# Peptides against a protein of PDB entry 3B8E: the designs that were tried, part 189

Target 1, 230 residues: chain A of PDB entry 3B8E
Amino acid sequence: PFLIFIIANIPLPLGTVTILCIDLGTDMVPAISLAYEQAESDIMKRQPRNPKTDKLVNEQLISMAYGQIGMIQALGGFFTYFVILAENGFLPIHLLGLRVNWDDRWINDVEDSYGQQWTYEQRKIVEFTCHTPFFVTIVVVQWADLVICKTRRNSVFQQGMKNKILIFGLFEETALAAFLSYCPGMGVALRMYPLKPTWWFCAFPYSLLIFVYDEVRKLIIRRRPGGWVE

## One batch from the design tools (peptide; made by RFdiffusion4, then SolubleMPNN)

Design b2_p25_7_s3 (from b2_p25_7, 21 letters changed)
Fold by OpenDDE base, seed 1:
Structure b2_p25_7_s3 (fold): chain B 230 residues (1-230), chain A 25 residues (1-25)
Amino acid sequence: as target 1 above (230 residues)
Amino acid sequence: DELIEEVEKRALELLKKAKELIEKK
């Protein structure tokens, strides 16, 4: 997210505070939850052909899969960001290069895509309004991520959601997202303005995409044992 | 808040300088 901000010079879609909330509040508890997940029998019982090389290959494959999930997650966040800004009159193409003027507090006549002038304060409100749904999008996408991370080969439908700690992690991150989104004062304190409940659904397509991606991946692994997709 | 504002100001100045450099190329 920050890389796109730097490259495209767009208004910041995800603030430092929201990043910290992701790292500390959204990622940690889920990661702990996954640590308590019982090992999938087929992951642990398979003897590597070569313990050194096969371990490295598996780690690389896992890293690649999570990298892809992370990309989808980021895309989901940006989608929500662009939708919100578009609804406020800023089309994606107009945002390119706008950052300099956007962040300049002395420029109070920044025009949107429709010629409407925005004060610095108004721009910051809409920017901070984007931070919250970006964060929420990350959380919603992580629902799928956590569920898919539970298993390497088994379908979610086969493995189920038996891990109570994982469920707790999902609840915790969702509760945190709700708190940050709706608690009074978060706009001032954390630069996270209240989120309309409808924006929670903006992430669902991407959550579903990750879910489908992983299910397809796992299906391929099951049908093609020893494939690189594992 | 003052520190944040100062950082933001410096960042903005850097962005302006960067923009000027890009436009000169």
Scores: peptide ipSAE 0.000, ipTM 0.282, DockQ to the pose 0.014
Fold by OpenDDE base, seed 4:
Structure b2_p25_7_s3 (fold): chain B 230 residues (1-230), chain A 25 residues (1-25)
Amino acid sequence: as target 1 above (230 residues)
Amino acid sequence: DELIEEVEKRALELLKKAKELIEKK
């Protein structure tokens, strides 16, 4: 998010503190859950055919999968961001290069895509209104990521949700999202204004996409044992 | 809050400089 903010010179989609909350709050529990994940019985039962090659391939696959999931998460967040701004009169194309004027306190006549002038205060309200939905979108997409990370080869439907750590991670992320979204003072402290409940659902298509992607990936792995995807 | 404001101020200054450099090119 921050990289696109710099590259595209768009208004900041997510606050730095919120990014830190994601990094420290939402990524930590998944990492712990993965560390305590009882290795799929099948992974431990398969003697590494070639320990060096299989480990390298597995690391590459994991890295690639996480990279792809991360890209989908980012896309989901940005989609939510652009939708909110578009609903407030700022089309995505208009946001390109707007940051300089957007963040300038002395410019109180920034025009939206429809010619409406926005004061600095109004712009900041809209910006901060975007922070919370962006964050929540990431969290909701991370739910899918957490669930899919529970299994390497087996479908989520086969392994079930028996991992207490995974469940705890889901609750923690949700609680953090709720806290940051609705706790009084977060709008001032974290620049995260209260989120309309409807925006929680904006991330669901992306969550579903991640699930579908992972299930397809796992299906390919199961059907082509020893293929390039493993 | 002050640190955030300072970071924002510096970022804004950098962006203004970048804009000026782009406009001069």
Scores: peptide ipSAE 0.006, ipTM 0.276, DockQ to the pose 0.015; fails the geometry check
Fold by OpenDDE base, seed 2:
Structure b2_p25_7_s3 (fold): chain B 230 residues (1-230), chain A 25 residues (1-25)
Amino acid sequence: as target 1 above (230 residues)
Amino acid sequence: DELIEEVEKRALELLKKAKELIEKK
């Protein structure tokens, strides 16, 4: 999110403190749960032919999986961010380069895509309104990603929800998201305004798409072992 | 809050300077 902010010069989609909460609070337990489950699944299914190469492959696979999950989560968050801003009159193309004027307290006539003028206070309200849905979207996408990434080659339907640590992580993330979204004072402390229940569902189509995509990918990998899609 | 505002102000000033430099090139 921060890199895209610098490159695209768009309004900040997520506050720095909220990013830290994602990195340290939300991503840690799921990452640990995935690392445990991958280690168990790989150890049980592959006789260690070469311990050095297999360890290197596993570390690379975990790193790639984590990096891919993070990118997919960011895309989901940005999708929700752009939807909210578009609903408030700011189309994605118009947001490019707008950050300088957006953050300027002395400019109270920033025009949206439809020519409506926005005061600094109004702009900050809509910006902070995006923070909570962005965070919640990441959590909801993480539900799908964690369920999908549970098995790199096996369908979720085959392995089931046997990992209690994963289930606990999902509940913890959900509880954290609910706490940050609805606890009084979070709007001031974290710039996360209360979330309407409708925004919880905004990420569901995206999560479903990722789920379907990964199941199809896994199906292709099963049918064509050793293909470039791995 | 004051520290955040100061950091934001400095960041904005840097962005304005960067924009001016790009427009002069």
Scores: peptide ipSAE 0.005, ipTM 0.286, DockQ to the pose 0.014
Fold by OpenDDE base, seed 3:
Structure b2_p25_7_s3 (fold): chain B 230 residues (1-230), chain A 25 residues (1-25)
Amino acid sequence: as target 1 above (230 residues)
Amino acid sequence: DELIEEVEKRALELLKKAKELIEKK
Protein backbone atom coordinates (compact mmCIF):
# COMPACT_ATOMS: atom_id res chain seq x y z
CA PRO B 1 0.00 0.00 0.00
CA PHE B 2 2.77 2.42 0.80
CA LEU B 3 4.58 1.65 -2.44
CA ILE B 4 1.53 2.42 -4.56
CA PHE B 5 1.05 5.59 -2.58
CA ILE B 6 4.59 6.69 -3.46
CA ILE B 7 4.39 5.59 -7.10
CA ALA B 8 0.97 7.03 -7.88
CA ASN B 9 1.32 10.15 -5.69
CA ILE B 10 -2.20 9.67 -4.38
CA PRO B 11 -3.53 10.79 -1.00
CA LEU B 12 -2.28 8.56 1.80
CA PRO B 13 -4.60 5.55 1.95
CA LEU B 14 -3.31 4.26 5.26
CA GLY B 15 -1.64 6.10 8.09
CA THR B 16 1.85 5.19 9.24
CA VAL B 17 0.63 4.33 12.73
CA THR B 18 -2.02 2.08 11.27
CA ILE B 19 0.60 0.35 9.14
CA LEU B 20 2.65 -0.23 12.26
CA CYS B 21 -0.40 -1.64 14.00
CA ILE B 22 -0.86 -4.06 11.12
CA ASP B 23 2.78 -5.08 11.04
CA LEU B 24 3.19 -5.46 14.77
CA GLY B 25 -0.31 -6.25 15.94
CA THR B 26 -1.94 -8.29 13.22
CA ASP B 27 0.99 -9.98 11.49
CA MET B 28 3.02 -11.01 14.50
CA VAL B 29 0.54 -13.40 16.10
CA PRO B 30 -0.19 -15.10 12.79
CA ALA B 31 3.53 -15.47 12.17
CA ILE B 32 3.98 -17.06 15.58
CA SER B 33 1.04 -19.36 14.96
CA LEU B 34 2.53 -20.47 11.66
CA ALA B 35 5.89 -21.05 13.28
CA TYR B 36 4.28 -23.36 15.82
CA GLU B 37 2.32 -25.22 13.16
CA GLN B 38 5.42 -25.69 11.06
CA ALA B 39 7.26 -26.99 14.06
CA GLU B 40 4.46 -29.48 14.71
CA SER B 41 4.30 -30.56 11.08
CA ASP B 42 8.06 -30.94 10.82
CA ILE B 43 8.20 -33.03 13.99
CA MET B 44 5.55 -35.41 12.72
CA LYS B 45 6.71 -36.41 9.25
CA ARG B 46 10.19 -36.19 7.80
CA GLN B 47 13.60 -35.51 9.12
CA PRO B 48 14.92 -32.95 6.69
CA ARG B 49 17.27 -34.86 4.41
CA ASN B 50 19.32 -31.77 3.81
CA PRO B 51 18.57 -29.05 6.35
CA LYS B 52 20.30 -26.34 4.31
CA THR B 53 18.48 -26.93 1.04
CA ASP B 54 15.14 -27.66 2.66
CA LYS B 55 15.37 -24.51 4.74
CA LEU B 56 16.21 -22.42 1.69
CA VAL B 57 13.32 -23.88 -0.29
CA ASN B 58 10.96 -23.30 2.59
CA GLU B 59 12.13 -19.73 3.04
CA GLN B 60 11.68 -19.04 -0.66
CA LEU B 61 8.21 -20.58 -0.68
CA ILE B 62 7.19 -18.64 2.40
CA SER B 63 8.55 -15.41 0.98
CA MET B 64 6.72 -15.92 -2.30
CA ALA B 65 3.50 -16.84 -0.54
CA TYR B 66 3.68 -13.81 1.72
CA GLY B 67 4.55 -11.63 -1.24
CA GLN B 68 1.56 -12.83 -3.23
CA ILE B 69 -0.81 -12.57 -0.31
CA GLY B 70 0.53 -9.13 0.51
CA MET B 71 -0.19 -8.00 -3.02
CA ILE B 72 -3.76 -9.27 -2.83
CA GLN B 73 -4.20 -7.54 0.53
CA ALA B 74 -2.92 -4.32 -0.94
CA LEU B 75 -5.26 -4.63 -3.91
CA GLY B 76 -8.21 -5.15 -1.61
CA GLY B 77 -7.27 -2.17 0.51
CA PHE B 78 -6.78 0.07 -2.50
CA PHE B 79 -10.08 -1.01 -3.97
CA THR B 80 -11.83 0.06 -0.79
CA TYR B 81 -9.86 3.30 -0.78
CA PHE B 82 -10.81 4.16 -4.35
CA VAL B 83 -14.47 3.32 -3.73
CA ILE B 84 -14.65 5.63 -0.73
CA LEU B 85 -12.91 8.47 -2.52
CA ALA B 86 -15.11 8.00 -5.57
CA GLU B 87 -18.20 8.18 -3.37
CA ASN B 88 -16.87 11.48 -2.06
CA GLY B 89 -16.34 12.87 -5.55
CA PHE B 90 -12.72 11.90 -6.24
CA LEU B 91 -12.41 9.52 -9.16
CA PRO B 92 -9.26 7.36 -9.32
CA ILE B 93 -7.90 9.19 -12.35
CA HIS B 94 -8.22 12.51 -10.56
CA LEU B 95 -6.27 11.21 -7.56
CA LEU B 96 -3.15 10.58 -9.61
CA GLY B 97 -0.64 13.25 -8.71
CA LEU B 98 -3.12 15.02 -6.41
CA ARG B 99 -1.18 14.35 -3.20
CA VAL B 100 0.97 17.44 -3.45
CA ASN B 101 -2.06 19.69 -3.45
CA TRP B 102 -3.99 17.38 -1.14
CA ASP B 103 -1.47 17.63 1.67
CA ASP B 104 -0.88 21.37 1.27
CA ARG B 105 -2.51 23.14 4.18
CA TRP B 106 -2.59 26.42 2.33
CA ILE B 107 -4.65 25.12 -0.57
CA ASN B 108 -8.28 25.16 0.48
CA ASP B 109 -9.87 24.94 -2.94
CA VAL B 110 -8.82 21.55 -4.28
CA GLU B 111 -11.45 20.52 -6.77
CA ASP B 112 -12.87 17.04 -6.98
CA SER B 113 -13.88 15.30 -10.19
CA TYR B 114 -17.16 17.21 -10.20
CA GLY B 115 -15.75 20.67 -9.56
CA GLN B 116 -16.58 20.79 -5.86
CA GLN B 117 -13.97 22.60 -3.80
CA TRP B 118 -12.56 20.90 -0.73
CA THR B 119 -10.83 22.62 2.16
CA TYR B 120 -7.77 21.08 3.73
CA GLU B 121 -9.79 19.94 6.72
CA GLN B 122 -12.45 18.35 4.57
CA ARG B 123 -9.82 16.53 2.53
CA LYS B 124 -8.17 15.20 5.65
CA ILE B 125 -11.50 13.96 6.96
CA VAL B 126 -12.02 12.02 3.74
CA GLU B 127 -8.47 10.70 3.87
CA PHE B 128 -8.86 9.53 7.44
CA THR B 129 -12.20 8.01 6.55
CA CYS B 130 -10.27 5.75 4.19
CA HIS B 131 -7.77 4.57 6.83
CA THR B 132 -10.20 2.48 8.85
CA PRO B 133 -11.78 0.64 5.91
CA PHE B 134 -8.34 -0.03 4.49
CA PHE B 135 -7.22 -1.52 7.79
CA VAL B 136 -10.37 -3.59 8.15
CA THR B 137 -9.97 -4.86 4.60
CA ILE B 138 -6.47 -6.04 5.41
CA VAL B 139 -7.68 -7.79 8.57
CA VAL B 140 -10.49 -9.56 6.74
CA VAL B 141 -8.09 -10.68 4.02
CA GLN B 142 -5.69 -11.84 6.72
CA TRP B 143 -8.40 -14.15 8.04
CA ALA B 144 -8.26 -16.02 4.79
CA ASP B 145 -4.48 -15.94 4.78
CA LEU B 146 -4.24 -17.43 8.24
CA VAL B 147 -6.71 -20.14 7.39
CA ILE B 148 -4.94 -21.10 4.16
CA CYS B 149 -1.47 -21.06 5.71
CA LYS B 150 -2.55 -23.70 8.17
CA THR B 151 -2.07 -26.40 5.60
CA ARG B 152 0.78 -26.85 3.17
CA ARG B 153 -0.85 -29.49 1.03
CA ASN B 154 -4.20 -30.38 2.48
CA SER B 155 -7.40 -28.41 2.14
CA VAL B 156 -8.45 -26.39 5.16
CA PHE B 157 -11.53 -28.56 5.26
CA GLN B 158 -9.40 -31.66 5.75
CA GLN B 159 -7.11 -30.43 8.51
CA GLY B 160 -9.60 -28.26 10.38
CA MET B 161 -8.88 -25.44 12.81
CA LYS B 162 -7.05 -27.27 15.57
CA ASN B 163 -4.44 -24.64 16.29
CA LYS B 164 -5.55 -22.60 19.28
CA ILE B 165 -2.89 -19.99 18.59
CA LEU B 166 -4.32 -19.38 15.14
CA ILE B 167 -7.80 -18.95 16.56
CA PHE B 168 -6.40 -16.56 19.11
CA GLY B 169 -4.64 -14.63 16.36
CA LEU B 170 -7.87 -14.29 14.40
CA PHE B 171 -9.65 -13.09 17.49
CA GLU B 172 -6.91 -10.60 18.31
CA GLU B 173 -6.91 -9.15 14.80
CA THR B 174 -10.68 -8.84 14.81
CA ALA B 175 -10.74 -7.28 18.25
CA LEU B 176 -8.02 -4.83 17.29
CA ALA B 177 -9.90 -3.91 14.11
CA ALA B 178 -13.09 -3.38 16.07
CA PHE B 179 -11.30 -1.33 18.71
CA LEU B 180 -9.54 0.91 16.22
CA SER B 181 -12.70 1.29 14.13
CA TYR B 182 -15.22 2.10 16.84
CA CYS B 183 -13.44 3.28 19.97
CA PRO B 184 -13.96 6.98 20.64
CA GLY B 185 -10.85 9.07 20.21
CA MET B 186 -9.22 6.87 17.56
CA GLY B 187 -9.91 9.55 14.99
CA VAL B 188 -7.70 11.91 16.94
CA ALA B 189 -5.14 9.43 18.24
CA LEU B 190 -4.64 7.24 15.19
CA ARG B 191 -6.56 9.21 12.57
CA MET B 192 -8.93 6.32 12.07
CA TYR B 193 -12.52 7.39 11.85
CA PRO B 194 -15.43 5.09 12.69
CA LEU B 195 -16.42 2.64 10.01
CA LYS B 196 -19.90 1.82 8.87
CA PRO B 197 -20.55 -1.86 9.51
CA THR B 198 -21.36 -2.40 5.83
CA TRP B 199 -17.74 -1.79 4.87
CA TRP B 200 -16.65 -4.93 6.69
CA PHE B 201 -18.32 -6.89 3.94
CA CYS B 202 -16.44 -5.14 1.14
CA ALA B 203 -13.36 -7.22 1.91
CA PHE B 204 -15.10 -10.60 1.82
CA PRO B 205 -14.81 -11.04 -1.95
CA TYR B 206 -11.05 -10.66 -1.66
CA SER B 207 -10.86 -13.10 1.21
CA LEU B 208 -12.86 -15.54 -0.86
CA LEU B 209 -10.54 -14.96 -3.80
CA ILE B 210 -7.49 -15.77 -1.69
CA PHE B 211 -9.20 -18.82 -0.30
CA VAL B 212 -10.14 -20.09 -3.75
CA TYR B 213 -6.67 -19.33 -5.07
CA ASP B 214 -5.01 -21.28 -2.30
CA GLU B 215 -7.39 -24.21 -2.59
CA VAL B 216 -6.68 -24.37 -6.31
CA ARG B 217 -2.96 -24.18 -5.61
CA LYS B 218 -3.20 -26.99 -3.09
CA LEU B 219 -5.29 -29.03 -5.48
CA ILE B 220 -2.58 -28.65 -8.12
CA ILE B 221 0.08 -29.66 -5.60
CA ARG B 222 -1.92 -32.74 -4.66
CA ARG B 223 -2.39 -33.74 -8.27
CA ARG B 224 1.20 -33.04 -9.23
CA PRO B 225 3.41 -33.87 -6.30
CA GLY B 226 6.91 -32.48 -6.69
CA GLY B 227 5.84 -29.64 -8.94
CA TRP B 228 7.30 -26.14 -8.85
CA VAL B 229 4.21 -24.84 -7.06
CA GLU B 230 5.11 -26.66 -3.84
CA ASP A 1 2.73 12.68 16.43
CA GLU A 2 5.48 15.21 15.94
CA LEU A 3 7.71 12.60 14.38
CA ILE A 4 4.90 11.50 12.08
CA GLU A 5 4.24 15.08 11.11
CA GLU A 6 7.91 15.61 10.40
CA VAL A 7 8.06 12.49 8.28
CA GLU A 8 4.94 13.58 6.45
CA LYS A 9 6.42 17.02 5.91
CA ARG A 10 9.62 15.55 4.51
CA ALA A 11 7.62 13.23 2.30
CA LEU A 12 5.62 16.17 1.02
CA GLU A 13 8.77 18.10 0.25
CA LEU A 14 10.14 15.15 -1.66
CA LEU A 15 6.91 14.87 -3.60
CA LYS A 16 7.00 18.56 -4.44
CA LYS A 17 10.53 18.17 -5.72
CA ALA A 18 9.54 15.14 -7.73
CA LYS A 19 6.61 17.02 -9.22
CA GLU A 20 8.83 19.91 -10.16
CA LEU A 21 11.25 17.53 -11.84
CA ILE A 22 8.45 15.90 -13.79
CA GLU A 23 7.04 19.24 -14.89
CA LYS A 24 10.45 20.39 -16.09
CA LYS A 25 10.71 17.44 -18.33
Scores: peptide ipSAE 0.007, ipTM 0.270, DockQ to the pose 0.015

Design b2_p25_7_s4 (from b2_p25_7, 21 letters changed)
Fold by OpenDDE base, seed 1:
Structure b2_p25_7_s4 (fold): chain B 230 residues (1-230), chain A 25 residues (1-25)
Amino acid sequence: as target 1 above (230 residues)
Amino acid sequence: DELIKKAEERALKLKKLAEELIEKA
């Protein structure tokens, strides 16, 4: 998210506080929950041919999968950001290079895509309105991430939601997202303004996409053992 | 609908607070 913000010079899609909330709140508990996930029976039965090389290959493959999922997650956040800004009159193309004028407190006549002038205050409200849904999008996508990461080869439908710690992690991150999104004062304290509950659904297509992606990946692994997707 | 309305009311309150804070800063 931050790289695209710098490269595209767009208004800040995700504040530093929201990033910290992701790192500390939404990533930590899920990571702990995954540590307590039951090892996939297929992983446990596979004797490593070479413990050093097979471990490294497995770590690389896991890292690549997580990297791809993280990229889809970021795309989901940006989609939500662009939708909200578009609803407020800022089309995605218009946002390119706009940051300098957007962040300038002395410019009170920044025009949107429809010629409406926006004060600095109004722009910052819209910006901070985007922080919350971006965060919520990350959480909703992380539901899929947590569910898919518990197993490497088996379908989620086969392994199911048996880990109570994982389920707890999903509830915790959701509760945190709801708290940050709807608790009074979060707009001032965390620059996270309340969301309409409908914005939670904006992330669902991306959550589903990740889920489908991983299920397809796992299906390919099951059909072609030892393939590059493994 | 009631949750949406409450969220909108809170958003409006926060908007006003943010405007006031920016004006004072």
Scores: peptide ipSAE 0.013, ipTM 0.341, DockQ to the pose 0.032
Fold by OpenDDE base, seed 2:
Structure b2_p25_7_s4 (fold): chain B 230 residues (1-230), chain A 25 residues (1-25)
Amino acid sequence: as target 1 above (230 residues)
Amino acid sequence: DELIKKAEERALKLKKLAEELIEKA
């Protein structure tokens, strides 16, 4: 998020403190839950044929999987960000290069895509209105990621939801998201304004897409073991 | 629309409070 903010010169989609809360808070319990689930997974049960090469391949596969998950989460967050800004009159193309004027408190006539002028106060309200839904979108996408990443090859339907730690992690992450989204003072502390419950559903299409994508991927891996999709 | 307006009013109040806190910090 921060890199795209710098490169595209768009309004900040997610506060730096909120990003740190995601990276250190919301990702920690899920990562721990996945570490426990991974010990039950086929990856750890297969003795490496060659401990040196197979360890490297597994580390690369894990690194790529985490990198891909992070990118998908970011894409989901940015989608929600662009939807909110578009609903408020700022089309994605218009946001490019807008940061300089957006963040200037002395400019009170920043025009949206429809010629409506926005004061600095109004712009910052809409910016901070994006932070909470962006965060919630990441959490909702993480639900799918946690469910699908528990196994590398087996369908979620085959293994089921037997890991109590994973289930607990999902509830804890959801509770944290609700707390950060609705607790008084979070708007000041984290620049996360309360959101309508309807914004929780904005991420569901992405979660479903990821779920379908991973199930298809796993199906391909099962049918073609040793393919490039691994 | 009323919920949006109330949320905007709360957001504006919180922003003013935050700005005042930043100016005092």
Scores: peptide ipSAE 0.006, ipTM 0.320, DockQ to the pose 0.025
Fold by OpenDDE base, seed 3:
Structure b2_p25_7_s4 (fold): chain B 230 residues (1-230), chain A 25 residues (1-25)
Amino acid sequence: as target 1 above (230 residues)
Amino acid sequence: DELIKKAEERALKLKKLAEELIEKA
């Protein structure tokens, strides 16, 4: 999210503290939980054909898969961000290059897409209104991501939810999201304003997309064992 | 005003971090 903020010069979609909460609070526990996931029954039975090439191919495939999932996750967050800003009069095209004027406290007449003038304080309020929904969108998308990443080949329906630490991680990240979204004072402390409960559902299509994508990927791997998609 | 100042400080720290990450990439 922050890279796109710099490259596109758009208003900040996600605050630093919120990013730290994702990296340390929502990603760490689930990531550790994957190390304790029970091995798939078919992985341990395969001898490496060539230890050097097979390791490199697997690392590249894992990196590519995580990169693709990460892109879908970011798209979900940015979708929510652009919807909120559009509802407040800022169309996506108008946001490109706007950061310089947006972040200037001495400019109090920044126009939206409809010619309405926004003070610095008003702009910061709408910016901070985006932070919480963006964060919640990331968490909801991570539900699907974490569930799919526990297996390489087996469907979630075949492998099941055996890792109690992973389940704990899903509850922990959800509880953290609820705390940051609804606890009094978070708007002042973390620049995360309270979220309407309806915005939790905005991320569900992206979670479903990731889930379907991975199930299709795994289905292809199961039908073509030893393919480069593995 | 204090909220804005803290937000600016955070944004500046993030910008610096992002620049450092871009330079290392």
Scores: peptide ipSAE 0.006, ipTM 0.257, DockQ to the pose 0.018; fails the geometry check
Fold by OpenDDE base, seed 4:
Structure b2_p25_7_s4 (fold): chain B 230 residues (1-230), chain A 25 residues (1-25)
Amino acid sequence: as target 1 above (230 residues)
Amino acid sequence: DELIKKAEERALKLKKLAEELIEKA
């Protein structure tokens, strides 16, 4: 998110504090939960055919899969950001290069895509309105990520959701998102304005996309053991 | 459900405030 903010020179989609909440609040408990995940039944039964090559291939594939999932997560957040700004009159094309004028306190006549002028205060309200939905989108997409990370080869339907710690992590992450979104004073303290409940659903297509992607990946691995995708 | 209602009410208040600020601007 921050890299795209710099490269595209768009208004800040996600605040620094919100990023810290993701890193410390939403990633830590799930990561711990995954450490306690029961080994997939096939992982325990199959000795690596070649410990050196199979480890390297597995590390590369895990890295690639997580990289792709992370990109989908970021796209989900940005989608929500662009939808909110578009609903407020700022089309995505108009946001390109707008940051300099957007962040200038002395410019009170920044035009939207429809020629409406926005004061600095109004712009900051819209910006801060984007922070919470972006964060929530990441959390909702992370639900799918956490669920799919339980298994390397088996489908989620085959492995099931047996890890109580993972389930707890999902609830904790959701509770944190709800707290940050709806607690009084978070708009001032964290620049996270209250979220309309409808915005929680904006992330669901991306969560589904991640889920489908991973199930397809796993299906390919199951059908072609030792293939390029394994 | 109560948290959702309170959030909706706050979102509505913020929307009204934004609209009022837009009308005054």
Scores: peptide ipSAE 0.013, ipTM 0.303, DockQ to the pose 0.036

Design b2_p25_8_s1 (from b2_p25_8, 24 letters changed)
Fold by OpenDDE base, seed 3:
Structure b2_p25_8_s1 (fold): chain B 230 residues (1-230), chain A 25 residues (1-25)
Amino acid sequence: as target 1 above (230 residues)
Amino acid sequence: DEKERKEIYEEAKKLLEKARELAEA
């Protein structure tokens, strides 16, 4: 998200503090959960015949998978961002290159796509209105990611939700999202304004997409063992 | 930059602790 902000020179879609909260709050518990599950699964597996090559391939595949999921998460967040800005009069094409004028406190007549003038304060309110939905979108998409990462080959429906750490991670992420979204003072402290409950549902299509994508991937792996998709 | 990161990290840690308390509640 931050890279697209820099490259496209658009208004900041997600605050730096919020990004750090995502990195620390939403990624750590999943990583720990995955480490425990991997340890449990590896106890049951025979030692790899060539630990150096197999480890390297596995690390590359995992890195690619996480990279792809991260891109889908970012796309979901940006979709929400563009929808909110469009609803407030800023079409995506108009946002390109607007950051310089957007962040200038002395410019109080920035025009939207319809010719309406926006003060600095009004622009910042709209910007901060995007932060919470963006964060929530990432969290909701991460639900699917966590569920997906539980199994390498088996469907989630086959293995079930037995990992207590994973369940705790999902709960912690959701609780954090709710806290940041609805706790008084977060608008000032973290520049995250309260979110209407309806916006939580905007991320569900992306979560479903990731879930379907992974189930299809796992299905392919099961049908073609030893393929490049593993 | 490093000091700001540390402050943000500490704030994030506090938020996580509060979230855990809320989850246990």
Scores: peptide ipSAE 0.006, ipTM 0.248, DockQ to the pose 0.070
Fold by OpenDDE base, seed 5:
Structure b2_p25_8_s1 (fold): chain B 230 residues (1-230), chain A 25 residues (1-25)
Amino acid sequence: as target 1 above (230 residues)
Amino acid sequence: DEKERKEIYEEAKKLLEKARELAEA
């Protein structure tokens, strides 16, 4: 997210506080839940054919899968960001290179895509309006991530949602997202302004995409044991 | 491990609170 901010010179889509909330609030409980998750029977019971090579390959594959999931997550966040800005009059093309003028508090006549002039305060409100839905998008996408991480080979439909800690993690991150989105004063304190409930659903296609991606990946692994995707 | 994880969570919660305080400043 930060790299796109620098490269595209767009208004900051995600603040430091939201990043901290992701790292500490949304990622930690899930990570703990996964650590308590009983290792998939196939991973633990299968003796590595070659302990040195198979371990390295597995670590690389896991890293690549998480990297791809992270990319989809970022795309979902940016999609939400661009939609919100577009609804407020800033089309994606117009945002390119706008950061310098956007962040200048002395420029109070930044024009949107429709010729409307925005004061610095108005621009910052719109920017901060993007922080909450970006965060919420990440949380919603993390639902799928947590569910898919429960198994490496078996489908989620086979394993089910038996881990109470994982379920608790899902509720905790959702509750945190709701708190940050709707608690009075969060706009001032955390630069996270209230979010319309409709934006919670904006991330669902990306969650579904991650879910489908992982199920397809797992299906390939099951069909081709020992392949490059394992 | 469970105790350590709980400790990490509590520490993270404290860090979030500190981050909140810093954001309010």
Scores: peptide ipSAE 0.000, ipTM 0.209, DockQ to the pose 0.029
Fold by OpenDDE base, seed 1:
Structure b2_p25_8_s1 (fold): chain B 230 residues (1-230), chain A 25 residues (1-25)
Amino acid sequence: as target 1 above (230 residues)
Amino acid sequence: DEKERKEIYEEAKKLLEKARELAEA
């Protein structure tokens, strides 16, 4: 997320506190939940033919999969960010290079895409309004990620939701997201203004995308054992 | 505000620790 921020010089889609909440609050519980997932029979029962090379290949494949999922998460967050800003009068093209003026507290006449002038305070409210849905988007996408990571080769439909710890992790991250999004004072404290419940649904297409991506990936792996997608 | 942020952060951290404990149990 920060790469696009730095390159495009757009208003911050995520605050530092929000990022910290993602890293500590959203990623840790899922990771723990996955650690307790019973190993898929295909992962653990096959002795690596060559422990050194097969371990490296598996690490590369896992890294690639997580990298791709992370990219989809970022895209989902940015999509939600751009939608919210667009609804508030800031089209994506107009946001390019706007960061300098956006963050300048002495400029109170920053124009949106429709010529409406925005005070510094108004801009910051909109910015902080974007932090929450970005965070929520990450959480909602993490639902799919957790479900996906549960299985390496098997479809989610085949393995099912047997891990109670994973379900607990999903609940915890959702509860945290709800708490951070709706608890009074979070806007001031965490720069996360309350989110309209409807914005939770903005992340669902990306969760679905990740889900479909993983199912397709797994399908390819099943059809082409030993392929590069594994 | 900074104090409240720290309190919320600490509370969130405690929740995470509890979640970790529950996951380890």
Scores: peptide ipSAE 0.000, ipTM 0.265, DockQ to the pose 0.141
Fold by OpenDDE base, seed 2:
Structure b2_p25_8_s1 (fold): chain B 230 residues (1-230), chain A 25 residues (1-25)
Amino acid sequence: as target 1 above (230 residues)
Amino acid sequence: DEKERKEIYEEAKKLLEKARELAEA
């Protein structure tokens, strides 16, 4: 998100404190929950044929999978960001290069895509309104990510939801998202204004996309063991 | 890789700190 902010010179979609909350708050408990996940019976039973090559391949594949999922998560967040700004009159194409004028406190007549002038205060309210939905979108997409990362090869339907720690992590992450979104003072402290319930649902298509992506990936791995998609 | 994640995190943190300095500036 920050790299796209710099490259595209768009208004900041996610505040620094919110990014820290994602990293330290939302990622920690889920990561711990995955550490306690029972290893897949097939991984434990199959000794690596070539420990050096198979380990390297597995590490590369895991890194690639996490990188791809992370990109999908970011896309989901940016989608929500662009939808909110578009609803407030700022189309995505108009946001390109707008950051300089957007952040200037002395410019109170920044025009949106429809010629409406926005004061600095109004722009910052819209910007901070985007922070919470972006964060919540990441959390909702992470639900799918956590569930799919539970297994490397087996379908979620085959492995089931036996890990109580994972379930707890999902609830904790959701509770944290609700707290940050609706607790009084979060707008001032974290620049996260209250979220309308409708914005929770904007992330659901991306969560579904991640589920479908992972199930297809796992299906390919099962059909073609040792393929590059592992 | 946890190490790569840590490196990316540290780099992102440095970038965020720089961005914060630029924003406070």
Scores: peptide ipSAE 0.000, ipTM 0.226, DockQ to the pose 0.018

